# Designs tried in a protein design run: peptides against a protein of PDB entry 3ESW. Part 49

Target 1, 322 residues: chain A of PDB entry 3ESW
Amino acid sequence: NNIDFDSIAKMLLIKYKDFILSKFKKAAPVENIRFQNLVHTNQFAQGVLGQSQHLCTVYDNPSWHSIVLETLDLDLIYKNVDKEFAKDGHAEGENIYTDYLVKELLRYFKQDFFKWCNKPDCNHCGQNTSENMTPLGSQGPNGEESKFNCGTVEIYKCNRCGNITRFPRYNDPIKLLETRKGRCGEWCNLFTLILKSFGLDVRYVWNREDHVWCEYFSNFLNRWVHVDSCEQSFDQPYIYSINWNKKMSYCIAFGKDGVVDVSKRYILQNELPRDQIKEEDLKFLCQFITKRLRYSLNDDEIYQLACRDEQEQIELIRGKTQ

## One batch from the design tools (peptide; aimed at target 1 F5 L12 L13)

Design b2_p22_5_s1 (made by RFdiffusion4, then SolubleMPNN; from b2_p22_5, 15 letters changed)
Fold by OpenDDE base, seed 3:
Structure b2_p22_5_s1 (fold): chain B 322 residues (1-322), chain A 22 residues (1-22)
Amino acid sequence: as target 1 above (322 residues)
Amino acid sequence: MEEDKKIEELKKKILEAIEKSK
C-alpha cells in the first residue's frame, strides 16, 4: 500500500490550520475575566495594556505616512539603496532590497536627519552651546508645547547668559520631523513611523530598563530583525547585553498585529529578576492582546500571522538568531 | 527537557513544510 505522503501532508496542514484558527476565536468568558483581573491587579500588566493601546495603532496613520515621505530626501535615500544593492550584485525584485532600504534609512536618519540631544543648545547663545547648559529639573508643558502631545519639559539654564532653555519631550512624531532632535524615545518614535511610512512591518520594542528600539520583519530573512536607530544597528540584538553589558528584565514588542515578549532575543546575559508578573500571566496577557488585535482579520491572515508567531517562538527558544 | 526538544523539532519540520508549500 503506497502511502500517499502528499495526501497525508495536505490533511495534516488542514488539521493544523483548523487548530491554529481555533485559538483565535472570540475569547471565552473565563479568558475575559482572567484578563480583567490581571490588568486590575498587576501594575506591569496594566502598563503593557496601556502601551499596546497606543503603540499598536498610532503608527498606522496614512496622513502621517504622507507627511513623512514628503519630509525625507527620498531621492537621496533611493539613490543610496540602489547603489549598495547594485554593488552587491542583486537583481531588481529580490526581497533583500527591503533590507538595504532599512539599512539606508538607519544611515540617513542618524547621519543626515536626526540629532542626539543630551542637553539642548542655549536658545540665546545659539548652536553648540549645550556644554554650558545646567539641568534645573522638569515641568509640565506650556500651551504651545501641549499641542504636540508633550508629557514633560526639561528645563535648562545657560551658565553663560543665564537664560532658560526648554527641552520639551514631544510624543507627537510629526513634531519630531520639525525638531529633529531627541533621546532614545524620540529617535525610536519617529524612526518607527518612518519605517511604517515605507509600508514595512514594524514593531516598537520597549525595554523596562529605559531603552527603546524597533524590529522590522524582513521578508528576505523571514524573521523579525533588530533595528536601533540610535545605534544605526541592523540585526544586532546582542549589543545591549554583550556590548553594553546592560542588565535587563523585560523587552516587549508592540505591533499592529500583536504584542510579544521578545526578552529572549535581547537578554543574553545579566538578566535582572523578572518579578513584575508571573511568566504564565505575561504569556497570557500578550496572547490575549494579540488575539484582540487580530479580531477583524480573516482566516488566511490569522493563519499566516500565527505561522509567523510560531517561527518566532522557535527562534526565541533556540537562541540562534545566526 | 527532551520532550520539549522533540516538540521544537516537530514544530520546525512543520514550519519548514509550510514554507515549502508556499
Scores: peptide ipSAE 0.015, ipTM 0.412, DockQ to the pose 0.124
OpenDDE base, seeds 1, 2, 4, 5: peptide ipSAE 0.011, 0.011, 0.014, 0.007; ipTM 0.421, 0.418, 0.417, 0.366

Design b2_p22_5_s3 (made by RFdiffusion4, then SolubleMPNN; from b2_p22_5, 14 letters changed)
Fold by OpenDDE base, seed 1:
Structure b2_p22_5_s3 (fold): chain B 322 residues (1-322), chain A 22 residues (1-22)
Amino acid sequence: as target 1 above (322 residues)
Amino acid sequence: KEEEEKIKKLKEEIEEAIKKSK
């Protein structure tokens, strides 16, 4: 009996695909009830949902991508990428070239484009006067600042001239292309948009312990890669737990195709209590939001993403970057 | 866990079937 192993393999692949696709069907009434109860009763879950409603979709704006590409020095960027790519002599070029692009964008953004703003310069005294600035507190935006999705304005007094300087915390990344300054929030916000503008698969990673960064899906490495614009860091997920000795509880990644608990990638030591939500409920929440984000995708797209998700989950369980 | 185990088992079965078809 010539067991048609090819026919069996094809049939198993079909059954596997059908099984995977079945998980991404419209949520059952019981799942909807569980979701509604969870976001109504758990503040952390409500926060994750609220962030997903913004962060998963806001960067998928073609008009913003055009404005970004018009604002960046693309000639300098590609010149530097080509130079670094030529050194390593890899003929299998397209996938690894994108890793060089992300590394150059990290360099360009930190060195040439954006500035860290711990304190603003005095509007009256001019450049390099931030040392003279005393924080007075925070207030709501004025009418002009409100146009650029500003929730908070930090107020500073100059010790030299006594004048007040406002530091609006803008959430509009297009305004950040003009201001070119901020802290981790502004850095990560604009850098996420920059990476998206090059057509890359990017996630925004929120850490509960007041830090934010990106992940980029490397086609060369076939995995999600840590990217921190503030640190000019590529594929160094250990920097927070090991180098900074930072204590952390939750790292949640937000992308157009899903929400993922990536805590296991970054929390290598000094784990804080994960007491904000039950682990099962967090897993359910992320899966539920991910299903919703994928409702418009076709079966092949859903299947490809599900295979990617599974590879990531295996990576996160094994604690080995594949 | 049970679903992950089912998926793992199905993948192993598929990989074995593909290896036997070569």
Scores: peptide ipSAE 0.012, ipTM 0.422, DockQ to the pose 0.617
OpenDDE base, seeds 2, 3, 4, 5: peptide ipSAE 0.010, 0.009, 0.007, 0.011; ipTM 0.390, 0.365, 0.415, 0.332; seed 5 fails the geometry check

Design b2_p22_6 (made by RFdiffusion4)
Pose (drawn by RFdiffusion4):
Structure b2_p22_6 (pose): chain A 322 residues (1-322), chain P 22 residues (1-22); non-standard residues A184 YCM
Amino acid sequence: as target 1 above (322 residues)
Amino acid sequence: SSEEEIETLKEMIEYAEEKAEE
């Protein structure tokens, strides 16, 4: 009995596909309650649910993608990307070009395109002039800035001239293309959209301890890659936990294809207690949403995606890539 | 349960592929 593994192996891959295609089916009402309910047992759940709604479908918008592309200096971007491909892009330029592009976009965005804003400059006094602004709090948007999905307008008084500069906080990333300034918040909103506008596979990563950033899929490294625009950083998920020494509890990724707990990629010391939601319930929560996010996908798509997800679980469950 | 079956089946596939290579 030379036991045939190749037979058994090829068989199984077949069986597995059925198990997978079954998993991403229906929404049998049984687990539906578990969902509609969990979203009332727990607010960390409503939190994730709400954000999934604001963040997964939103950046897939051709009208926006095109405006961003019109607006960005593509000649400059692609020239530099090409210049860096010139100084040899790996023996296998095997979709490595995509990585060099993301890196250059980070540079352009930071060194060139967008600018940080703690307190704003005075609108009437010069440009370099923020530290003579004392804040008078926050309030609602006026008529104009209401158009751009704004909740809070921070207002400031200039002690040198008396005028009041205001700093609306927008969510319309197209508005940010104009204002070209802000904090992680909008830096990240616009940068996610920018990444999506090159048709890249992109995600919004949310840390409960007030920071946001991106994840981009590198076909060259065939895994998700951490991208943080504020820090012009490429593949440095440790940056928060170690370099900054920031204490963190949870990290959640959002995208058109799904919602995934990516904590393990980032919270690699100074771990805070994860005391917000039964870990079993969180797994369920993401799965149900990811499943919901895929009803209209076909079998080949449902499967190829589920494998990428699995590849990621092993990466996180373990301590490494591959 | 269904997730565990999927995980077990995957381990069986990896085992079978490793023995096939040997």

Design b2_p22_6_s1 (made by RFdiffusion4, then SolubleMPNN; from b2_p22_6, 11 letters changed)
Fold by OpenDDE base, seed 2:
Structure b2_p22_6_s1 (fold): chain B 322 residues (1-322), chain A 22 residues (1-22)
Amino acid sequence: as target 1 above (322 residues)
Amino acid sequence: KEDEEIKMLKELIEEAIKKSKE
């Protein structure tokens, strides 16, 4: 009996699809109980959940995307992208253009648009006076600052004039389009929104050791690409562990379609103890949140994302063996 | 466990597809 391999392949594909889809069905009561127990008993899990509730959805705001696109010099950006695309001359297809776009956005953002603010300039003395600023501590936002999702205000005293300058740590990315300054948090927050405004698949990566960056899904490279606006870095996940010799324990990526432990991409050496949660519980947590984020998606979307997730997991495993 | 099952299924599918083209 000639085994109809085509029929078997089709049957296997159907069964595989059904199997994958079954994982993204509504959580069983036992999974809900496990999830609830985990977030109530583990502070790290609670933190990841809290971040997911914000970071996975906040950037999916069409009104914000419009404001961003109206604020950026799109003519300059696209002119530069077109110029760089023309130089490399490769008929590599339309998908590579997006990589050039992200690279230009990194350049534009760092060089032309946003500023690093370690210390603010003195509001009284004017520009280039940050060297005269002494930190006095942090306070809660005032009534005006509170309008822009400000949790903390850093207070500085000018050594020259004695006046106080407030540096509000705004979490409203639209306010950051106005202020155009901040640290890694503000940089990553606004840059994540910028990338999203161009219709890109973007994740916000939180590192427990006080750094944050982005990942962009490159259709050309067919993978998640490291993007750090602070560093003007594209596809350099090694910069933290290798170049900075940074010690890290956790890197968690937050996107509209999932929460993923991406620690293996970035923690190449100097790994700190991963003692905040059991590995199996973290895996469960990320999967559970991801499942919830995908509840409204159709079967084809779920399947496509699951295939992407699998490829990413394979990549993350192989990267340690190189 | 789930990742292993997915991997196994993927491998089986890939093998079946390969054999169907032979």
Scores: peptide ipSAE 0.018, ipTM 0.458, DockQ to the pose 0.707
OpenDDE base, seeds 1, 3, 4, 5: peptide ipSAE 0.016, 0.014, 0.008, 0.016; ipTM 0.441, 0.428, 0.396, 0.491

Design b2_p22_6_s2 (made by RFdiffusion4, then SolubleMPNN; from b2_p22_6, 9 letters changed)
Fold by OpenDDE base, seed 2:
Structure b2_p22_6_s2 (fold): chain B 322 residues (1-322), chain A 22 residues (1-22)
Amino acid sequence: as target 1 above (322 residues)
Amino acid sequence: SMDEEIKMLKKKIEEAIEKAKE
C-alpha cells in the first residue's frame, strides 16, 4: 500500500490552512463578551489593551519613516554595514545583510546619534553640568511641550546657578529626533521607529518592571531577535535576568501584526509572581488583540503570520536560543 | 473538531514516515 505521502501532505496542508484561517475570522459573540469583561474587570488587561492601541500602530507612519531616513546619516550607516558584511566573507545573502544593518543601527544610535539622560544639563551653565542638577519633582507639560505628546516634565534645579531646567518626557518620536536624549523609554521609542523606517518587522517589548526594548524579525535567523538600543545589544535576551539579575514578571511584545507574551524569552531566572492576570486570560487577551490586528489581512498573510507564530511558540517552549 | 482531525492527520503522517524508514 504505497501511501501517497504527497497526497496526504497536501490534504493536511489544505485542512491546516483552513483551520488556521478559521481562528482568525471575526470573533464570536462569546469571545467579544469575554474580552469586554476581561478588560473591564482586570486592570492589567486594560493596560495591555491600551498599550496595544498605541504601540501596535503608531510606528506604521510613512511620513515619520521619511523624516527618520532624512535625519540619519545613511551614507555612514550603509558604509559601515557594507564594511562589516564584506569582512565576514558572505558574498550572497540579503537576509544576513539586514542583521548587519540592525547591528550598525544599534552602534550608530548609541555611539553617534542619541544620548542617555539621567539628569539634564543646566540650560544656563551649558554642557556637562548634569552633576550640578537636583531633582525637584515632576509636573505637567506647558503649552509648547504638550505639542509633542508629553505626559510628564521632570524639573531640576542647578546647584551652581539656581536656574530651573525642564526635562520633558516626550512620547513623540519625531521630537526625539531633535532632542537626541532620553532614558529607556525615549531610546526604545525612537529606535523602534528607526527600525520600522528601514522596512523591518519590529515589536516593542514592554516589561512590567520598568524596562523596554525591541524585537526584530530576522529573516536570516528566521526568528524574533532581541534588540536593546540602550545596551547596543543584539540577540542577548538573557542580559536582564542573568547579567542584571533583574526580577521580572511580564514581557509583552507589541507589533503591527500581534501582541505576544514573550516572558519566556527573557525571564530565565528570578521570576516574580505572575499574579496580575490569569495565564489563560492573558493568553486569550493577546490572541484576541492579535486577531483584531489581522482582520484586514488576506488569507495568505494570515497563514504566513500564523506559521511564524507557531514557530515562535515552539522556540519559546524549547528554550533553543542557540 | 478540525483540531482533532489535524491531530489525527499529523499522527498518521508521523506513523507513515516511521514505517517508511523501516
Scores: peptide ipSAE 0.016, ipTM 0.431, DockQ to the pose 0.309
OpenDDE base, seeds 1, 3, 4, 5: peptide ipSAE 0.011, 0.011, 0.007, 0.011; ipTM 0.426, 0.452, 0.387, 0.411

Design b2_p22_6_s3 (made by RFdiffusion4, then SolubleMPNN; from b2_p22_6, 11 letters changed)
Fold by OpenDDE base, seed 1:
Structure b2_p22_6_s3 (fold): chain B 322 residues (1-322), chain A 22 residues (1-22)
Amino acid sequence: as target 1 above (322 residues)
Amino acid sequence: KEDEEIKMLKKLIEEAIKKAKE
């Protein structure tokens, strides 16, 4: 009896698809109760939920994408991408072009577009005067600063002229296209929007130990790729644990299609205690939020994303990213 | 598309087998 392996494979795929789709059905009452209890009783869970409500959707704004593309030097960017692609890309296929694009955007953003700001320059003394600035503390935004989603303003006094300079910590990425300066928060915020504006699949990664970066889904590599705009880094998830010897407990990725604990990708050594939430509860939380984010998707989209999720989980368990 | 799906299914099965042996 010639076992029709093709028929068996097709049947297995159908059954598997049905099984996967069943996981993304409307949450059972018991799951809703568990979720509500978790976010009401666990501060870390509430924080993850709060971040997801913003970070998972805020960058999917077509108006913002247009403004970004109108602001960037696209001619320079694509010229550089084409140049690098012409050297090595033809042998690897068209999908590698997007990797070259992301690498160029990292270069362009750090070298040509955005500035790191430990301390602002003095508004009175002009450029390159940050060395003369003394922090006085932080205060709330004024009426103008409040228009651009500003929660905190850092206040500095110039040691040379005695004048006060305000450094508003804007969360509006469109305002950041104007100011073109900030720390890791502003860098990651605007860079996430920039990547999204090119139609890329991007996640915002929050680290509990005061750093943030991006992940980009590479069609060429067929996986999520570490992207840090501050470091001009592409596919170097080890830089924090190994190069910086940073101690970390949690890394959570926020995207339009899901929330994922990506700690295993970045925490390679010096792991801090993961005591903010039970591991099973965190897993449940991320899955629950992901399920909600996918509620409006069709069965094929759900299936494709679920397959991607599974591949990522396999990668994270095996440590095979490198 | 089918080849990718089959490849994915194979990986999932292999992992399930590995977990079952642990």
Scores: peptide ipSAE 0.019, ipTM 0.469, DockQ to the pose 0.074
OpenDDE base, seeds 2, 3, 4, 5: peptide ipSAE 0.016, 0.015, 0.008, 0.016; ipTM 0.429, 0.442, 0.387, 0.489; seeds 3, 4 fail the geometry check

Design b2_p22_6_s4 (made by RFdiffusion4, then SolubleMPNN; from b2_p22_6, 10 letters changed)
Fold by OpenDDE base, seed 4:
Structure b2_p22_6_s4 (fold): chain B 322 residues (1-322), chain A 22 residues (1-22)
Amino acid sequence: as target 1 above (322 residues)
Amino acid sequence: SEDEKIKMLKELIKKAIKKAEE
C-alpha cells in the first residue's frame, strides 16, 4: 500500500498545531492560583510581573512612533543603510536589509543622536564641565520633572561655580528625544522605542546586575539578535560574560508577545547564584505572562509565535546561535 | 513555513519507516 506521506505529514502538522494551540488556551484555575501565590510570595516574581506590565506594552504606541520618526534624521539613516547594503552587493527587498537598518540605527544613535551621561555638565558653566561635578545624592522629581515619568533626580554640585545641576532620570522616552542623554536605562528605553517605531519586533532585556539592552528579531537570521545601544553592539551576546567578565544571574526579555528568560544567551561564564526564584517557578511565570499577552491573538498568530518560541528554546538549550 | 515543516515531517516519517523495516 503506497503510504501517502504527504497526507500523513499534513495530519501530523494539524495535530501538532492543535496541541500547541491547546497550551495557549485560557489558564486553568490551578495555574491562576499558582501564579497568584508566586507573585504574592516571591519578590523576584513580583518584579518580573511589574516589569512586564510596563515593558511589554509601553512601546506599542503609534503616537510615539510618529514622534520618533519625525525626530530622527531618516534621510541620513536610510542613506547610510542603502550605502552599506549596496556595498555588500545585496539587492533591494532582501530580509537582510533590516539587519543593516538596525546596525545603522545603532551607529546613528550612539554617534550622532544620544550621549552618555556619567555626570551632567554644569548648567552654569556649560559644555564639557562634567569633570567639575560632584554628586550630592538623589531626590524626588520637582513639578516639571514629574511630567515626564521621572522617579529619581541625581543632584550634582559644580566644584567651579558652586551651582547645583539636576540630572533627572526620565523614563518618558519622548522626553529623552529632547534631552538626548543618559545611562544604560535611558539609552535602552529610547532605543527600544526607536526600533519599535520602525515596525520591528523588539524585546527589552533586563539584567538583574544593573544592565539593560534590546533584542531584535531578525527575519534574515530567523532568531532574536542581541542589540546594545550603549555598546553599538549587534549580535554579540557574549560581551557581558566574556569581554566584561561580568557576573550575572538573570536576564529577562520583555516583549509585546512574551516574557522569556534569556539568561542562557548571555550568561556564558561567571554565573551568580540563581537563588531568587525556583527555576521551575520562573519558567512557569514567564510562560504564564506570555500566555496572557497572547490571549487576544488568533490561532495562526499564536501558532507562529509558538514556533518561534520553540526555535528560541532550542537555541538557548544548545548554546549555539544557528 | 508550513510547507517546509510538511517537507521535514515527510522526511522524518520516511526515515522512521525505513528504520523500522531494518
Scores: peptide ipSAE 0.022, ipTM 0.557, DockQ to the pose 0.091
OpenDDE base, seeds 1, 2, 3, 5: peptide ipSAE 0.037, 0.020, 0.013, 0.017; ipTM 0.681, 0.514, 0.429, 0.426; seed 1 fails the geometry check

Design b2_p22_7 (made by RFdiffusion4)
Pose (drawn by RFdiffusion4):
Structure b2_p22_7 (pose): chain A 322 residues (1-322), chain P 22 residues (1-22); non-standard residues A184 YCM
Amino acid sequence: as target 1 above (322 residues)
Amino acid sequence: STEENLDELEKKFEELKNEELN
């Protein structure tokens, strides 16, 4: 009995596909209550649910993608990307070009395109002039800035001239293309959209302890890659936990294809208690949403995606890539 | 021996899966 593995191996791969295609089916009403309910037991759940709604489908918008592309200096971007491919892009330029592009976009965005804003400059006094602004709080948007999905307008008084500069906080990323300034918040909103506009596979990563950033899929490294525009950073998920020494509890990724707990990628010391939701319930929550996010996908798509997810669980469960 | 056969089967299965996905 030379036991045939190749037979049994080829078999199973077949059986596995059925198990997978079954998993991403229906929404049998049994687990539906578990969902509709959990979203009332727990607000961390409503939190994730709400954000999934604002953040997964939103950046897939051709109208926007095009405007961003019109607006960006593609000649410049692609020239530099090409210049860096020139100084030899790995023996296997095996979709490595895509990585060089993301890196260059980070550079352009930071060095060139968008600017940080703690207190705003005075509108009437010069440009370099923010530290003579004392804030008078926040309030609702006026008629004009109400168009751009704004909730809060921070207002400031200039002690040198008396005029009031205002700093609306927008969510319409197309509006940010114009204003070209802000904090992680909008830096990240626009940068996610920018990444999506090159047709990249992109995600919005949310840290409960007030920071947001991106994840991009590198076909060259065939895994998700951490991208933080504010820090012009490419593959440095440790940056928060170690370099900054920031204490963190949870990290959640959002995208068109799903919602995934990516904590393990980032919270690699200074771990805070995860005391917000039964860990079993969180796994369920993401799975149900990811499943919901895929009813209209076909079998080949449902499967290839589920494998990428699995590859990711092993990466996180373990301590490394591969 | 049964454990070794199961480990080999798992490795073969992972290899085939990786080939399919590539």

Design b2_p22_7_s1 (made by RFdiffusion4, then SolubleMPNN; from b2_p22_7, 14 letters changed)
Fold by OpenDDE base, seed 1:
Order: C-alpha cells, then sequence, then structure tokens
Structure b2_p22_7_s1 (fold): chain B 322 residues (1-322), chain A 22 residues (1-22)
C-alpha cells in the first residue's frame, strides 16, 4: 500500500495544532491561584503585571494612529524610504521595504522630529539656555499638566534670570507630539506609538536598569529586531552590554500579543543578579499574561503566534539571532 | 502543508536539542 505521506502530514499538523491550542485555553484554577499569589507576594511580578496592563494595550488606539500620521511628514519619510529601497531592496522582495521604513523612521525621529532634553531651556531666556538651568527637584503636576498623564514635574531655576521653568514628564504620547522633547522614556513612548501607527508589530522593552527601547517584528528577517529611537539603532541588541558596557538584570518586552523575557537578547555580559523573582515564576508570569492577552484571538491566530514564540525561544536559547 | 509540517518538526527538534544541551 503506497503510504499517503501527504495525508499523514496533514493529520500530524492537525494534531499538533490542537496540542498547541490546548496550551492557550483558559487558565486552570491552580494556575490562577499561582498567579494571584505571585503578584500579591512578589513586587517585581506586580510591577510586570502593572506595566503589561498599560503597555500591551495603550498603543492600540486608532484615533492616536490617525493623529500621528497627520503630524508626521509622510511625504518626506516615504520619499526617503523609496530612495533607499530603489538602490537594492527590490532584489530581496517586498518585505524588506518595512525594514527600510523603520530605519527611516529612526532617522526622521531623531534628526528631524524629536529632541533630547537633559535640561529644559529657560522659559524666559529662550532657546539654547539649558546650560543656565539648575535642578531644584521634582513635584507633582498642576491642574493643566495632569490632563496629559503627568506623574512628575522636574523643576529648574535659571541662573541668569532667576525664573523657574517646569519640565513635565508627560506619559501621554499625543502631548509628546506637541512638546517634541524628552528623555529615553518619552522617546520610546512616542516612537512605539509611531511604529504602531504604521501597522507594525511592536513591543516596548523595559530594562530594569533605567533604559527603554522597542522591538519590531521584521517579516523580512522573520524575527524580532532591536530598535532604539534614542540611538537611531536598528538590529544592534549588543550596544548596551558591549558598547556601553552596561550592567543589566532584566529586559522585558511588552506587546499586544504577549509579554516576553528578552534578557538573553541584550544581556551578553556584565549580568547583574536576577534576584527579584525566581526564574520559573517569571517564566510562568510572562506565559500567563500572554495567554490572557490572546483569549480573544481565533485558533489560527493563536497557532501562528505560538509558532513565532517557539522560534523566538530557540533564538534566545542559542544566544544567536537566527 | 508539507512545508509547514517540516518546519514545525524542525522547530520542535531544535528546541528539544537546545533544551538537552542546556
Amino acid sequence: as target 1 above (322 residues)
Amino acid sequence: NEENLKKLIEMKFKKLLEEELK
């Protein structure tokens, strides 16, 4: 009897899909108990949960996407993308165009759109006066600043005129389209929204050691790609550990479809103690939150994401980008 | 399809190998 290998292959795929899908069913009572106990007893776990409740969903706002696209110079952006793509991108296929887009967005954002603000300019003395500013500390937002999700306002005194300048640390990315200045937090926040506004799969990466960046899922490279708006960096996950010699303990990626410990991608040397949570508990936490984020997805979407997750896990285990 | 099955099998074996080598 000629073995119908095609029929066997189809049957195996179905069974495998069902097996994968079974892992994404609603959590068992025991898993819910474990989750609740973990977030109530472990501060780091509570922090990850709190961040996930915001970062995983906040950027999926169509009205914000429209405002972003109306604010950016799309003609300039696409002109530059088309120019770079025309040089060599046609040979690699259409999927590489998105990589060129992300690279141009990095350029545009850093060079043309947003400004690094270590210290603000004096409101009275005008532009290029930040050198005259002395920090006085931080305080809560006033009534106007509170409208834009501001938790902290940095206060500065001008050494020249003696006037006070407020630097609100806005978390509303739409307000950041107006102010167009900030530090790594504001940069990453707005840049994450910008990438999302182009319909890209994007994650916000939180590093415990006071840095934040993005990851973009490249269809061309078929993997998550490091993206840092502050550094105008694309696919350079090594910059922190190697170039900066930064010591790090945790890097957690937050996206609409999951929460992932991506520490292995970025922590290549100078690893700090990972003592905030047990490794098994962190793995469980990320998986549990990821399952919750996927509860509304259909079986095919769940399956495709699960396959992507497995590829990423293989990459992270190997310590080498595939 | 057969290509997807091959890919899935490859992924599973790679993962298992990495887990065993760890």
Scores: peptide ipSAE 0.017, ipTM 0.496, DockQ to the pose 0.063
OpenDDE base, seeds 2, 3, 4, 5: peptide ipSAE 0.017, 0.011, 0.018, 0.009; ipTM 0.518, 0.518, 0.495, 0.515; seeds 3, 4 fail the geometry check

Design b2_p22_7_s2 (made by RFdiffusion4, then SolubleMPNN; from b2_p22_7, 13 letters changed)
Fold by OpenDDE base, seed 2:
Structure b2_p22_7_s2 (fold): chain B 322 residues (1-322), chain A 22 residues (1-22)
Amino acid sequence: as target 1 above (322 residues)
Amino acid sequence: NEKLLEELLKMKFEELLKEELS
């Protein structure tokens, strides 16, 4: 008898829905105890939790979205998107338009909007004076800088005029719309907000080895897509491990609907020891936080997100972008 | 036979999962 694999798979899918819905019920007391013990005993777990409490929710601010959209040159952006879409996008359907949008936002952000700041320009000498700047160290924010979620201020002395220039490391992305400069942290922070402001599904990816980037869920590609604003990079997860020869241990993605270990997408070679937490405990932690983030969703939303999660897990295991 | 069946079921499940998400 030929095994009807299609019939069996359909039956499994039906049962899978019920099984998934059962997993997203209120956490059992034993799971809560395990979670509390893990977060209290493991510093890496505590760090992941702390990041999730901020990164999973901070960008879902409608007021910030409005400010972003009012600040960007939307006419230029959409003109460029429409121009690229008109060349070849019509053959691929409407879902590809968002991929063109993200690619244009990457271009616009890097080329027209934001600036890399290795060292600040001298406040007295003006533009293109960063070469004259000597670092003196870092200090806490002043009263004005503290209004914009600033934890650290880098201090520089101008070798030409002797004046001090402050480079506050703002974490308020609305302040970054004004300052228009930063390093990978400021770039990723503001760019994550920009993508969210267009109604896109976006995750913030934290790498333990001092880099950060985004992932965007492409409806056209039906997967999470690597997006790095610093590099103007779309769907190039290999750039860190291969092109930069970067050594990495952990990449954790933070989104409104979940926390996911995406290390397998980005760590292709030069893997550093994963010694900060047990793999089983990290998996449990990410699942537990994800479950909490979804507590208010309906059964259909839970099911759709869980299907997306399983597709991503299959992708990450097989190393094939399907 | 069990490993082959498991692989085939996984493949078919992935196909159906893609269809459900489309």
Scores: peptide ipSAE 0.020, ipTM 0.533, DockQ to the pose 0.706
OpenDDE base, seeds 1, 3, 4, 5: peptide ipSAE 0.018, 0.018, 0.017, 0.016; ipTM 0.557, 0.546, 0.526, 0.531

